# Peptides against a protein of PDB entry 5EFW, part 132

Target 1, 141 residues: chain A of PDB entry 5EFW
Amino acid sequence: TTLERIEKNFVITDPRLPDNPIIFASDSFLQLTEYSREEILGRNARFLQGPETDRATVRKIRDAIDNQTEVTVQLINYTKSGKKFWNLFHLQPMRDQKGDVQYFIGVQLDGTEHVRDAAEREGVMLIKKTAENIDEAAKEL

## One batch from the design tools (peptide; made by RFdiffusion4, then SolubleMPNN)

Design b1_p29_2_s4
Fold by OpenDDE base, seed 5:
Structure b1_p29_2_s4 (fold): chain B 141 residues (1-141), chain A 29 residues (1-29)
Amino acid sequence: as target 1 above (141 residues)
Amino acid sequence: TRFEEDLRLAREKVARRLEEERRAAEEAA
């Protein structure tokens, strides 16, 4: 499966560029967030945050990036029109053949509701699996 | 590929932003 054929909500960011900007966004992600490719590319993903986004959760994401580790969180995000949605989000580094981080993969669960318990566990498994598929597809490019 | 195109576009946008920030900083100094 090629990267562009993965029909899931995801972005790829480049931590080697200033402010870790988005360098790729899936069509599903664009539809979810109501942005065009041109609007999103080259920007840090923080534009999805808003008044009700939990700052402590955002810090967990930042810490994961700084430490080059993975993290899974749920946080409030906002579409271009200002619509709130719950984002079950998984972030993990993508490493090159030398083991150095070259990109980050961010995957968002389908849906906009806060999930808990078994539903959350299922969602986490799904987005983690998706991240692995993206990692493999990206390395084929 | 689309990925290559998007990566290029992203890099170009970042470069433009950095240049604008640089100019603004120089004008403020």
Scores: peptide ipSAE 0.671, ipTM 0.898, DockQ to the pose 0.841
Fold by OpenDDE base, seed 2:
Structure b1_p29_2_s4 (fold): chain B 141 residues (1-141), chain A 29 residues (1-29)
Amino acid sequence: as target 1 above (141 residues)
Amino acid sequence: TRFEEDLRLAREKVARRLEEERRAAEEAA
């Protein structure tokens, strides 16, 4: 499918299922996080968080989900092996034809370093554009 | 499609988890 051909780090979650689990993860995301599809699917994405993950930033994500809005944040995440990385992350709802939130799209910038200033702005634009592409691709399903 | 497969798998895993949690709660009651 067109969705499967998007070579970016992203997940799709289902807020209509208990605990908003991941229902799709791109191959790039799996490679980034060092998990298999089997390990990822059906889990809430919080498994990426760890000791140095800023709780206030996590709350921003939770608030966006609860309010059914988009959010862009940068936070520390951890791979399966415990490697830390900076995750510039964009989340936005995907709505059905009735206007109800069907899924959430989560996009992670390529790279694992903290980004600032112009680089951050560029990264935000990129992951937002990716999210729109995913939204369009998912509508074909 | 992969999406359909992944969605199915995710739903199955969620269902199993919920059932396990339910059973554990009942055993603890």
Scores: peptide ipSAE 0.670, ipTM 0.898, DockQ to the pose 0.899
Fold by OpenDDE base, seed 1:
Structure b1_p29_2_s4 (fold): chain B 141 residues (1-141), chain A 29 residues (1-29)
Amino acid sequence: as target 1 above (141 residues)
Amino acid sequence: TRFEEDLRLAREKVARRLEEERRAAEEAA
């Protein structure tokens, strides 16, 4: 679809299905992770984790999902070929008109390097704004 | 909206596949 062609790294997951699987992924996300759409859809995003992924950071993501809140973290992820990359990642719930959580939006910063200080703050602002734009598009279009 | 409909359709497609995989696994067990 046209939405898949948005030049931002993002996925949409469904916490109402078993294990909160990915139901939507942008082309950019597929390119970043080296997976096909068929390989991604229906899976929990934990397949990106590996030996050097910080477990405490993973727990922060899990807690945010369980509590239906937003979270922003930076963690080591792995592509299909096993390449490590730093993933600056923002997650937030998408709610319906009644206020119930329907989906989660996950946005990843462009690039694969660890970011610090001003660069990290700028990246966080960008991915948060992207998530809001996606949420708005769902309600307006 | 069209985006909401696209998400609904995407969800339904994934849900059907997961259910089929679950049933296949149960039948094989």
Scores: peptide ipSAE 0.378, ipTM 0.812, DockQ to the pose 0.265; fails the geometry check
Fold by OpenDDE base, seed 3:
Structure b1_p29_2_s4 (fold): chain B 141 residues (1-141), chain A 29 residues (1-29)
Amino acid sequence: as target 1 above (141 residues)
Amino acid sequence: TRFEEDLRLAREKVARRLEEERRAAEEAA
């Protein structure tokens, strides 16, 4: 569909289903992670984690889901082939008109390198803006 | 909206598959 072809790395998950599974993934995200859509849909995004993924950072993500808040982190993830990459990731809730959390939007920065300082701040602004654009599109289109 | 409907349909597909997998696992146990 048109939604999958949005040229940004993102997924949408449903916290109302068991284990907050991915229900939507962009083509760019599939290319980044080297998985097919069939391999990803219905799974929790933790399959991207591996031996060198910082557990404290993972807990920040889990806490944000549980508390229904947004979070921005950078952590080691792994592609299907086992290649390590740095994932600058922003997650925020998508709420309905009543204010209840319906979905979560997860946006990943383009690229695989560890970013710091000004580059990190710029990346954070970009992925946050992308998440807001997706949220607005869901409500208006 | 169309986007909201697409997400709803995506959710339903995942939900059905998860239920089928759960049922299959229960029958195999």
Scores: peptide ipSAE 0.379, ipTM 0.805, DockQ to the pose 0.261

Design b1_p29_3_s1 (from b1_p29_3, 11 letters changed)
Fold by OpenDDE base, seed 1:
Structure b1_p29_3_s1 (fold): chain B 141 residues (1-141), chain A 29 residues (1-29)
Amino acid sequence: as target 1 above (141 residues)
Amino acid sequence: MVVVPEDDPEAVEKGRKAAEEFEEKLKSL
């Protein structure tokens, strides 16, 4: 499918269900996080968080979901093996024809370092464009 | 330091079923 052809790190979640579970994950996301599809489907993405993940940043993500808005942040995430990485993360709602939130799209750009300035702007542009591509692909469903 | 709560197994099961339904919908395209 068009959705499966998007070779980026992303998930789709369902905020209409308890705990906003992941209902789709890209192959790249699985490779990045070192989890199997079985290990993550149906779960909240909080399993990526760990000791050095900033609480205030996590709250920003939660607030965006609750307020049905988009957010872009950088936070420390952890792979299954416990490897830390910086995640430039973009989250946005996917709305139906009535304007109601149907899903959320989460896009991850991974790195070994916190990105700033031009590198951050470029990364943000990339993940937002990816989110739009996912939104378009998922509308066919 | 973040303390990550454990998942509710009932919520996870509901989510997993939704994921299966989404996958089937995707295959139908």
Scores: peptide ipSAE 0.718, ipTM 0.928, DockQ to the pose 0.886
Fold by OpenDDE base, seed 5:
Structure b1_p29_3_s1 (fold): chain B 141 residues (1-141), chain A 29 residues (1-29)
Amino acid sequence: as target 1 above (141 residues)
Amino acid sequence: MVVVPEDDPEAVEKGRKAAEEFEEKLKSL
């Protein structure tokens, strides 16, 4: 499908279910995080968090979900093997024809360093564009 | 510092089923 052909790090979650579980993950996301599809489907994405993940940033993500809004943040995430990476993360709701939230789209840009200034702006543009592409590809769902 | 809570097994199972349904929808496109 068009959605499956998007070669970016992303997940789709279902906020209508308890704990907003991941219901789809791209192959790239699995490669990034070192998890199998079976290991992550049905789980909340909190498994990516660890000791150095900023709680205030996590709260921003939670608030965006609760308020059904988009958010873009940078946070430390961890792979299955415990490797830290900086995640430039964009989250946005996917709405149906009535405007009701059906899913959330989460897009991850990984890096070894916290990005700033022009690099951050470029990354943000990329992940937002990716999210829009995912939204368009998933409209028929 | 973040303390990551454990998953609720029942929630995970519901999520997994939803994932399967989502995959079936994708295949229908």
Scores: peptide ipSAE 0.716, ipTM 0.926, DockQ to the pose 0.917
Fold by OpenDDE base, seed 3:
Structure b1_p29_3_s1 (fold): chain B 141 residues (1-141), chain A 29 residues (1-29)
Amino acid sequence: as target 1 above (141 residues)
Amino acid sequence: MVVVPEDDPEAVEKGRKAAEEFEEKLKSL
């Protein structure tokens, strides 16, 4: 499918279900996080968090979900093996033709370091554009 | 420090079923 051909790190979650579970993950996301598909489908994405993940940033993500809004943040996440990475993360709701939220799209840009200034702006533009592409691809469903 | 709570098994099962349904929709395209 067009959705499966998007070679970026992303997940689709279902906020209409308890705990907003991941219902789709890209192959790139699995490679990044070192999890199998079976290990993550049906789970909340919180398993990526760890000791150095900023709690205030996590709250921003939660607030965006609760308020059905988009958010872009940087946070420390962890792979299955425990490796830390900086995640430039963009989350946005996917709405149906009636305007109701059906899913959330989460896009991850991984890096060794926290990105700032022009690099951050460029990364943000990239992941937002990716999210738009995912949204368009998912409309085929 | 972030304390990550354990998943609710019932919630995970519901999510997994939803994921399966989503996959089936994808395959139908």
Scores: peptide ipSAE 0.718, ipTM 0.927, DockQ to the pose 0.870
Fold by OpenDDE base, seed 4:
Structure b1_p29_3_s1 (fold): chain B 141 residues (1-141), chain A 29 residues (1-29)
Amino acid sequence: as target 1 above (141 residues)
Amino acid sequence: MVVVPEDDPEAVEKGRKAAEEFEEKLKSL
């Protein structure tokens, strides 16, 4: 499918279900996080958080979900093995033709380092573009 | 420091089922 051809780190979640579970994860995301598909499908993405994850940043993500808005942040996440990585993360709602939120799209920049300045801006543009591509692909469902 | 709460098993099961349904939709394209 067009969606499966998107070779980026991303997940699709279902906010209409309890705890906004991951219902799709790209192969790249699985590789990045070191989880199998079976280990993460149906779960809230909070399993990526850990001791050094900034609580204020997490709250921004939560607020965006609750308010059905987009957000772009950088936060510390953890792989299955406990490896820390910086996640430039973009989240946006996917809306149906009526304008109702159907899913959320979460995109993670390739790489594990904190990005700043021009690199951050470029990364943000890339993950936002990716999110739009995912949105378009998912609308075909 | 962030304390990550445990998942609700029932919620996870519902999510997993939804994921399966989503995958089936993808395969139909």
Scores: peptide ipSAE 0.717, ipTM 0.927, DockQ to the pose 0.891

Design b1_p29_3_s2 (from b1_p29_3, 11 letters changed)
Fold by OpenDDE base, seed 5:
Structure b1_p29_3_s2 (fold): chain B 141 residues (1-141), chain A 29 residues (1-29)
Amino acid sequence: as target 1 above (141 residues)
Amino acid sequence: MVEVPPDNPENVELGRERAKEFEKKLASL
């Protein structure tokens, strides 16, 4: 499918269910995080968090979900094996024809370091464009 | 330092069921 052909790190979550679980994950996301599809489907994405993940940044993500808005942040995430990476993360709602939120799209750009300035702007443009492509590919679902 | 709470098994199962439904919808595209 068009959605499955998007070669980026992303998940789709369902906020209409308790705890906003992941209901789809790209192959690249599985490779990045070192989890199998079975290990993450149905789970809240908080399993990516760990000791050095900034609490205030996590709260920003939670607030965006609660308020049904988009957000872009950078935070420390952890792979299954415990490796840390900087995640330039973009989250946005996917809305139906009536404007109601059906899903959330989460896009991850991984890196070894926190990005700043031009590199950050470029990364933000990339993950936002990716989110729009995912929205277009999945809006009929 | 962030404390990550455990998953609720009932919520995980419900999410997995929804994931299967989503996959079926995706296959129709």
Scores: peptide ipSAE 0.725, ipTM 0.937, DockQ to the pose 0.931
Fold by OpenDDE base, seed 1:
Structure b1_p29_3_s2 (fold): chain B 141 residues (1-141), chain A 29 residues (1-29)
Amino acid sequence: as target 1 above (141 residues)
Amino acid sequence: MVEVPPDNPENVELGRERAKEFEKKLASL
């Protein structure tokens, strides 16, 4: 399957470039965030952060990128119009056949509230499965 | 409150070029 057929909120970033920019964004992600593709591509995803975004959570994301590891967190993000939403976010590296990191996959599950317990576990399973589907689709490139 | 640093325009442009290359790879499938 192709990346464009995955109807989920996700981005692909390139950590081999300065500032780990978004190089692909799904249509759903654009709809969620209220940005155009032109406003997204080439940028670091930090534009989603705002006043109530937890700094410690953001640091966990940065650490995962620096360490080339996966991470799953919940944080407040903002749309272009300034609407707040809870983002259950999963990030994982995409590696080549040699094991070198080529890209990062970021998957977002949006919600009006912070989710916990069974709802969180279900959401985590969903976004991780989505990330695996994206990884498989991108390996065909 | 989180301070979000501004984008570096040169990095954004480089990223946009890489995005175009990625799209071409996608279209070639």
Scores: peptide ipSAE 0.726, ipTM 0.938, DockQ to the pose 0.832
Fold by OpenDDE base, seed 4:
Structure b1_p29_3_s2 (fold): chain B 141 residues (1-141), chain A 29 residues (1-29)
Amino acid sequence: as target 1 above (141 residues)
Amino acid sequence: MVEVPPDNPENVELGRERAKEFEKKLASL
């Protein structure tokens, strides 16, 4: 499918279900996080969090979901093996023709450093563009 | 209080079923 051709780190979640579980994950996301598809489908993405993940940033993500809005943040995440990475993360709702939220799109840009200034702006542009591509690819669902 | 709350197995199973449905929808495009 067109969605499966998007070679970026992303997930699609279903906020209409308890705990907003991941219902789709890109191959790149699996490679990034070192989890199998079977290990992550149906789970909340909180399994990526760990000791150095900023709780206030996590709350911003939670608030965006609850308020059905988009958010862009940077936070520490962990792979299955426990490797830390900086995640420039963008989340946005996917709405149907009536305007009701059907899914959330989560896009991740990984890095060894917290990105700032021009690098951050470029990263944000990239992940937002990716999110729009995903929305376009999946809007017929 | 735990650093990261554990998953609810019942919710995970429900999510997995929805994932299968989503995949089916994708395949129909």
Scores: peptide ipSAE 0.723, ipTM 0.934, DockQ to the pose 0.750
Fold by OpenDDE base, seed 3:
Structure b1_p29_3_s2 (fold): chain B 141 residues (1-141), chain A 29 residues (1-29)
Amino acid sequence: as target 1 above (141 residues)
Amino acid sequence: MVEVPPDNPENVELGRERAKEFEKKLASL
């Protein structure tokens, strides 16, 4: 499908269900996080968090979900093997034709270091563009 | 740091079921 052809790190979650579970994960996301599809589907994405993940940043993500808004943050996440990575993360709601939120799209840009300034701006543009592509692809469903 | 709360198994199962439905929708395209 068009959605499956998007070669980026992303998930689709369903906020209409308890705990906003992941209902789709890209192959790239699975590779990045070192989890199988079966290990993550149905779970909240919080399993990526660990000791050095900033709780205030996590709260910003939660607030965006609750308020049905988009957010872009950088936070430390962990792979299954415990490897840390900086996640430039963008989250936005996907709305139906009536304007109601159906899903959330989460896009991850992984990096060894926290990105700043021009690099951050470039990364943000990239992940936002990716999110829009996912949104368009998902409209076919 | 406070550890991340565990998942609710019932919620996970419900999510997995929804994921399967989503996969079926994708396959139909």
Scores: peptide ipSAE 0.726, ipTM 0.936, DockQ to the pose 0.778

Design b1_p29_3_s3 (from b1_p29_3, 11 letters changed)
Fold by OpenDDE base, seed 4:
Structure b1_p29_3_s3 (fold): chain B 141 residues (1-141), chain A 29 residues (1-29)
Amino acid sequence: as target 1 above (141 residues)
Amino acid sequence: MVEVPEDDPEAVALGKARAKEFEEKLKSL
């Protein structure tokens, strides 16, 4: 499918279910995080958080979900093996024709380093564009 | 340091079911 052909780090979650679980994960996301698809489907993405994950940033993500808005942040996440990485993360709602939120799209920048300035702006542009591509691809469902 | 909460098994089960449905929808395209 068009969605499956998007070679970026992303997940789709379902906010209509308890705990906003991941219902789709790209192959790249699995590779980045070192999890199998079976290990993450149905789970809240909080399993990526750990000791050094900034709680204020996590709250921003939660607030965006609760308010059905988009957000872009950088936070420390952890792979399955416990490796820390910086996640430039963009989250946005996917809405139906009526404007109701159906899913959330979460996109992670390619790479594991903290980015700033021009690199951050470029990364944000890229992950937002990716989110739009995912949104368009998923509309076929 | 704040500990990350554990998953609710019932929520996970429901999420897995939804994921399966989503996958089936993808395959139907």
Scores: peptide ipSAE 0.720, ipTM 0.931, DockQ to the pose 0.835
Fold by OpenDDE base, seed 3:
Structure b1_p29_3_s3 (fold): chain B 141 residues (1-141), chain A 29 residues (1-29)
Amino acid sequence: as target 1 above (141 residues)
Amino acid sequence: MVEVPEDDPEAVALGKARAKEFEEKLKSL
């Protein structure tokens, strides 16, 4: 499918279910995080968090979900093997034709360090564009 | 540091079921 052909790190979650579980993950996301699809489907994405993940940043994500808004943050995440990476993360709601939130799209841009200034702006533009592409691809669903 | 809370098994089961439905929908496209 068009959605499956998007070679970016992303997930789709269902906020209408308890705990906003991941219901789709791209192959790239699985490669990045070192998890199998079976290990992550149905789970909340919190399994990526660890000791150095900033709790205030996590709260921003939670607030965006609760308020059905988009958010862009940068936070430390962990792979299955425990490797840390900086995740420039963008989350936005996917709405139906009536404007009701059906899903959330989460896009991850991984890096070895926290990005700033022009690099951050460029990354933000990239992941937002990716999210829009995912949104368009998912309209066929 | 406080550990990340464990998942609710019931929530995970529901999520897995929905993921399966989503996958089947994708395959139909």
Scores: peptide ipSAE 0.722, ipTM 0.931, DockQ to the pose 0.754
Fold by OpenDDE base, seed 1:
Structure b1_p29_3_s3 (fold): chain B 141 residues (1-141), chain A 29 residues (1-29)
Amino acid sequence: as target 1 above (141 residues)
Amino acid sequence: MVEVPEDDPEAVALGKARAKEFEEKLKSL
């Protein structure tokens, strides 16, 4: 499908279910996080968090979900093997023709370092564009 | 250091079922 052809790190979640579970994960996301599809589907994305993940940043993500808004943050995440990486993360709601939230789109740009200034702006533009592409691809559902 | 909460097994099961439905929808396109 068009959605499956998007070669970026992303997930789709369903906020209409308890705990806003991941219902779709891209192959790249699985490779990044070192998890299998079976280990991820149906779970909340909190499994990526660990000791050095900033709790205030996590709260911003939670607030965005609760308020049905978009958010862009950087946070430390962990792979299955425990490897730390910086995640430039963008989350936005996917709405139906009536404007009701059906899903959330989460896009991840991974890096070994926290990005700032021009590099951050470039990364943000990239992940937001990716999110829009995912939104368009999923409209056929 | 704050510990990350564990998943609720019932929530995960429901999520997995929805994921399967989503996949089937994608395949039908």
Scores: peptide ipSAE 0.722, ipTM 0.932, DockQ to the pose 0.825
Fold by OpenDDE base, seed 5:
Structure b1_p29_3_s3 (fold): chain B 141 residues (1-141), chain A 29 residues (1-29)
Amino acid sequence: as target 1 above (141 residues)
Amino acid sequence: MVEVPEDDPEAVALGKARAKEFEEKLKSL
């Protein structure tokens, strides 16, 4: 499908279910995080968090979900093996024709460093564009 | 440091079921 052909790090979650579980993950996301699809489907994405993940940033993500808004942040995430990486993360709701939130789209840009200035702006543009592509691809569902 | 909370197994089971439904929708396209 068009959705499955998007070669970026992303997940789709279902906020209509308890704990907003991941219901789809791209192959790239699995490679990035070192998890199998079976290990992450149905789970909240909090398994990516660890000791150095900023709690205030996590709260921003939670608030965006609760308020059904988009958010873009950078936070420390961890792979299955415990490797830290900086995640430039964008989250946005996917709405139906009535305007009701059906899913959330989460896009991850991984890096070894916290990006700033022009690099950050470029990364943000990329992940937002990716999110829009995912949204469009998912319209057929 | 704050410990990451454990998953609710019932929530996970429900999520997995929804994921399966989503997969089937994708295959139908």
Scores: peptide ipSAE 0.719, ipTM 0.931, DockQ to the pose 0.821

Design b1_p29_3_s4 (from b1_p29_3, 11 letters changed)
Fold by OpenDDE base, seed 5:
Structure b1_p29_3_s4 (fold): chain B 141 residues (1-141), chain A 29 residues (1-29)
Amino acid sequence: as target 1 above (141 residues)
Amino acid sequence: PVVVPEENPEAVAKGKARAEEFEKKLKEL
């Protein structure tokens, strides 16, 4: 499918279920995080968080979910093996024809360092564009 | 440091079921 052919790090979550679980993960996301699909489906994405993940940033993500808005942040995440990485993360709601939120799209740009200035702007543009592509690809779902 | 809450097994089961439904829809495209 068009969605499955998007070679980016992303997940789709369902806020209509308790704890907004991951209901789809791209192959790239699985590779990045070192988890199998079976290990993460049905779970909240908080398993990527760890000791050095900034709580204030996590709260921004939670607030965006609760308010049904988009957000872009950078935070420390952890792979299954415990490897830290900087995640330039973009989240946005996917709405139906009535305007009701059906899903959230989360796109991850991984890096070894916190990105700033032009590099950050470029990364943000990339992950936002990716999210739009995912949204369009998933319209029929 | 961030404390990651424990998962609710029942919630996870519901999530997995929804994931299966989503996959089914995806295969229909």
Scores: peptide ipSAE 0.687, ipTM 0.901, DockQ to the pose 0.921
Fold by OpenDDE base, seed 2:
Structure b1_p29_3_s4 (fold): chain B 141 residues (1-141), chain A 29 residues (1-29)
Amino acid sequence: as target 1 above (141 residues)
Amino acid sequence: PVVVPEENPEAVAKGKARAEEFEKKLKEL
């Protein structure tokens, strides 16, 4: 499918279910996080958080979900093996034809270091464009 | 350090079921 051809790190979650579980994960996301598909489907993405994850940043993500808006942040995430990475993360709602939120799209750009300035802006543009591509690919679902 | 809440097994089961439904929709495209 068009969705499966998007070779980026992303998940689709369902906010209509309790705890906003992951209902789809790209192969790249699985490789990044070192989890199998079986290990993450149906779970909330909070399993990526750990000791050095900034709580205020996590709250921004939660607020965006609750308010049904988009957000872009950088936060520390952890792989299954416990490896830290900087996640430039973009989240946005996917709305149906009635305007109701059907899913959330989460796109991850991984890095070993926190990015700033031009590099950050470039990364943000990339992950936002990716989110739009995912939205277009998944609009019929 | 951040405390990550434990998952609710029932919620996970519902999520897995929805994921299967989503996959089915994908296969129909």
Scores: peptide ipSAE 0.689, ipTM 0.901, DockQ to the pose 0.913
Fold by OpenDDE base, seed 4:
Structure b1_p29_3_s4 (fold): chain B 141 residues (1-141), chain A 29 residues (1-29)
Amino acid sequence: as target 1 above (141 residues)
Amino acid sequence: PVVVPEENPEAVAKGKARAEEFEKKLKEL
């Protein structure tokens, strides 16, 4: 499918279910996080968080979900093996033709380092564009 | 530091079921 051909780090979650679980994960996301699909599907993405994950940043993500808005943040995440990485993360709602939120799209920048200034801006543009591509692809459902 | 709460098994089961439905829809495209 067009969605499956998007070779970026992303997940799709379902906020209409308890705990907003991941219902789709790209192969790249699995590779990045070192999890299998079976280990991820049905779970809330919070399993990527750990000791050094900033609580205030997590709250921003939670608020965006609750308010059905988009957000872009950088936060420390952890792979299955416990490796820390900086995640430039963009989340946005996927809406149906009536404007109702059906899913959330979460996109993670390629790479593991904190980005700043021009690099951050470029990364933000990239992950936002990716999210739009995912949105268009998934709306075919 | 963030303490990550454990998932509810029933919630996870529902999520997995929805994931399967989503995948099915994808394959039908």
Scores: peptide ipSAE 0.688, ipTM 0.902, DockQ to the pose 0.906
Fold by OpenDDE base, seed 3:
Structure b1_p29_3_s4 (fold): chain B 141 residues (1-141), chain A 29 residues (1-29)
Amino acid sequence: as target 1 above (141 residues)
Amino acid sequence: PVVVPEENPEAVAKGKARAEEFEKKLKEL
């Protein structure tokens, strides 16, 4: 499908269910995080968090979900094997034709270091554009 | 440090079911 052809790190979650579970994950996301699809589907994405994940940043994500808004942050995430990576993360709601939130799109740009300045701006543009592509692809459903 | 809450098995089961439905829709395209 068009959605499955998007070769980026992303998930789709369903905020209409308890705990906003992951209902779709890209192959790239699975490779990045070292999880199988079976291991993550139906779960909240918080399993990527760990000791060095900033709580204030996590709160920004939760606030965006609760308020049905988009957010872009950088946070420490962990792979299944416990490897740390900096995640430039963009989250945005996917709305239906009536304007009601149906899903959330989460896009991850991984890196070994916290990105700043021009590199951050470029990364943000990339992940936002990716989210738009995912949104358009998902409208076919 | 961040404490990751334990998952609710019932919630996970519902999530998995929704994921299966979503996958089914994708395969129908």
Scores: peptide ipSAE 0.688, ipTM 0.898, DockQ to the pose 0.888

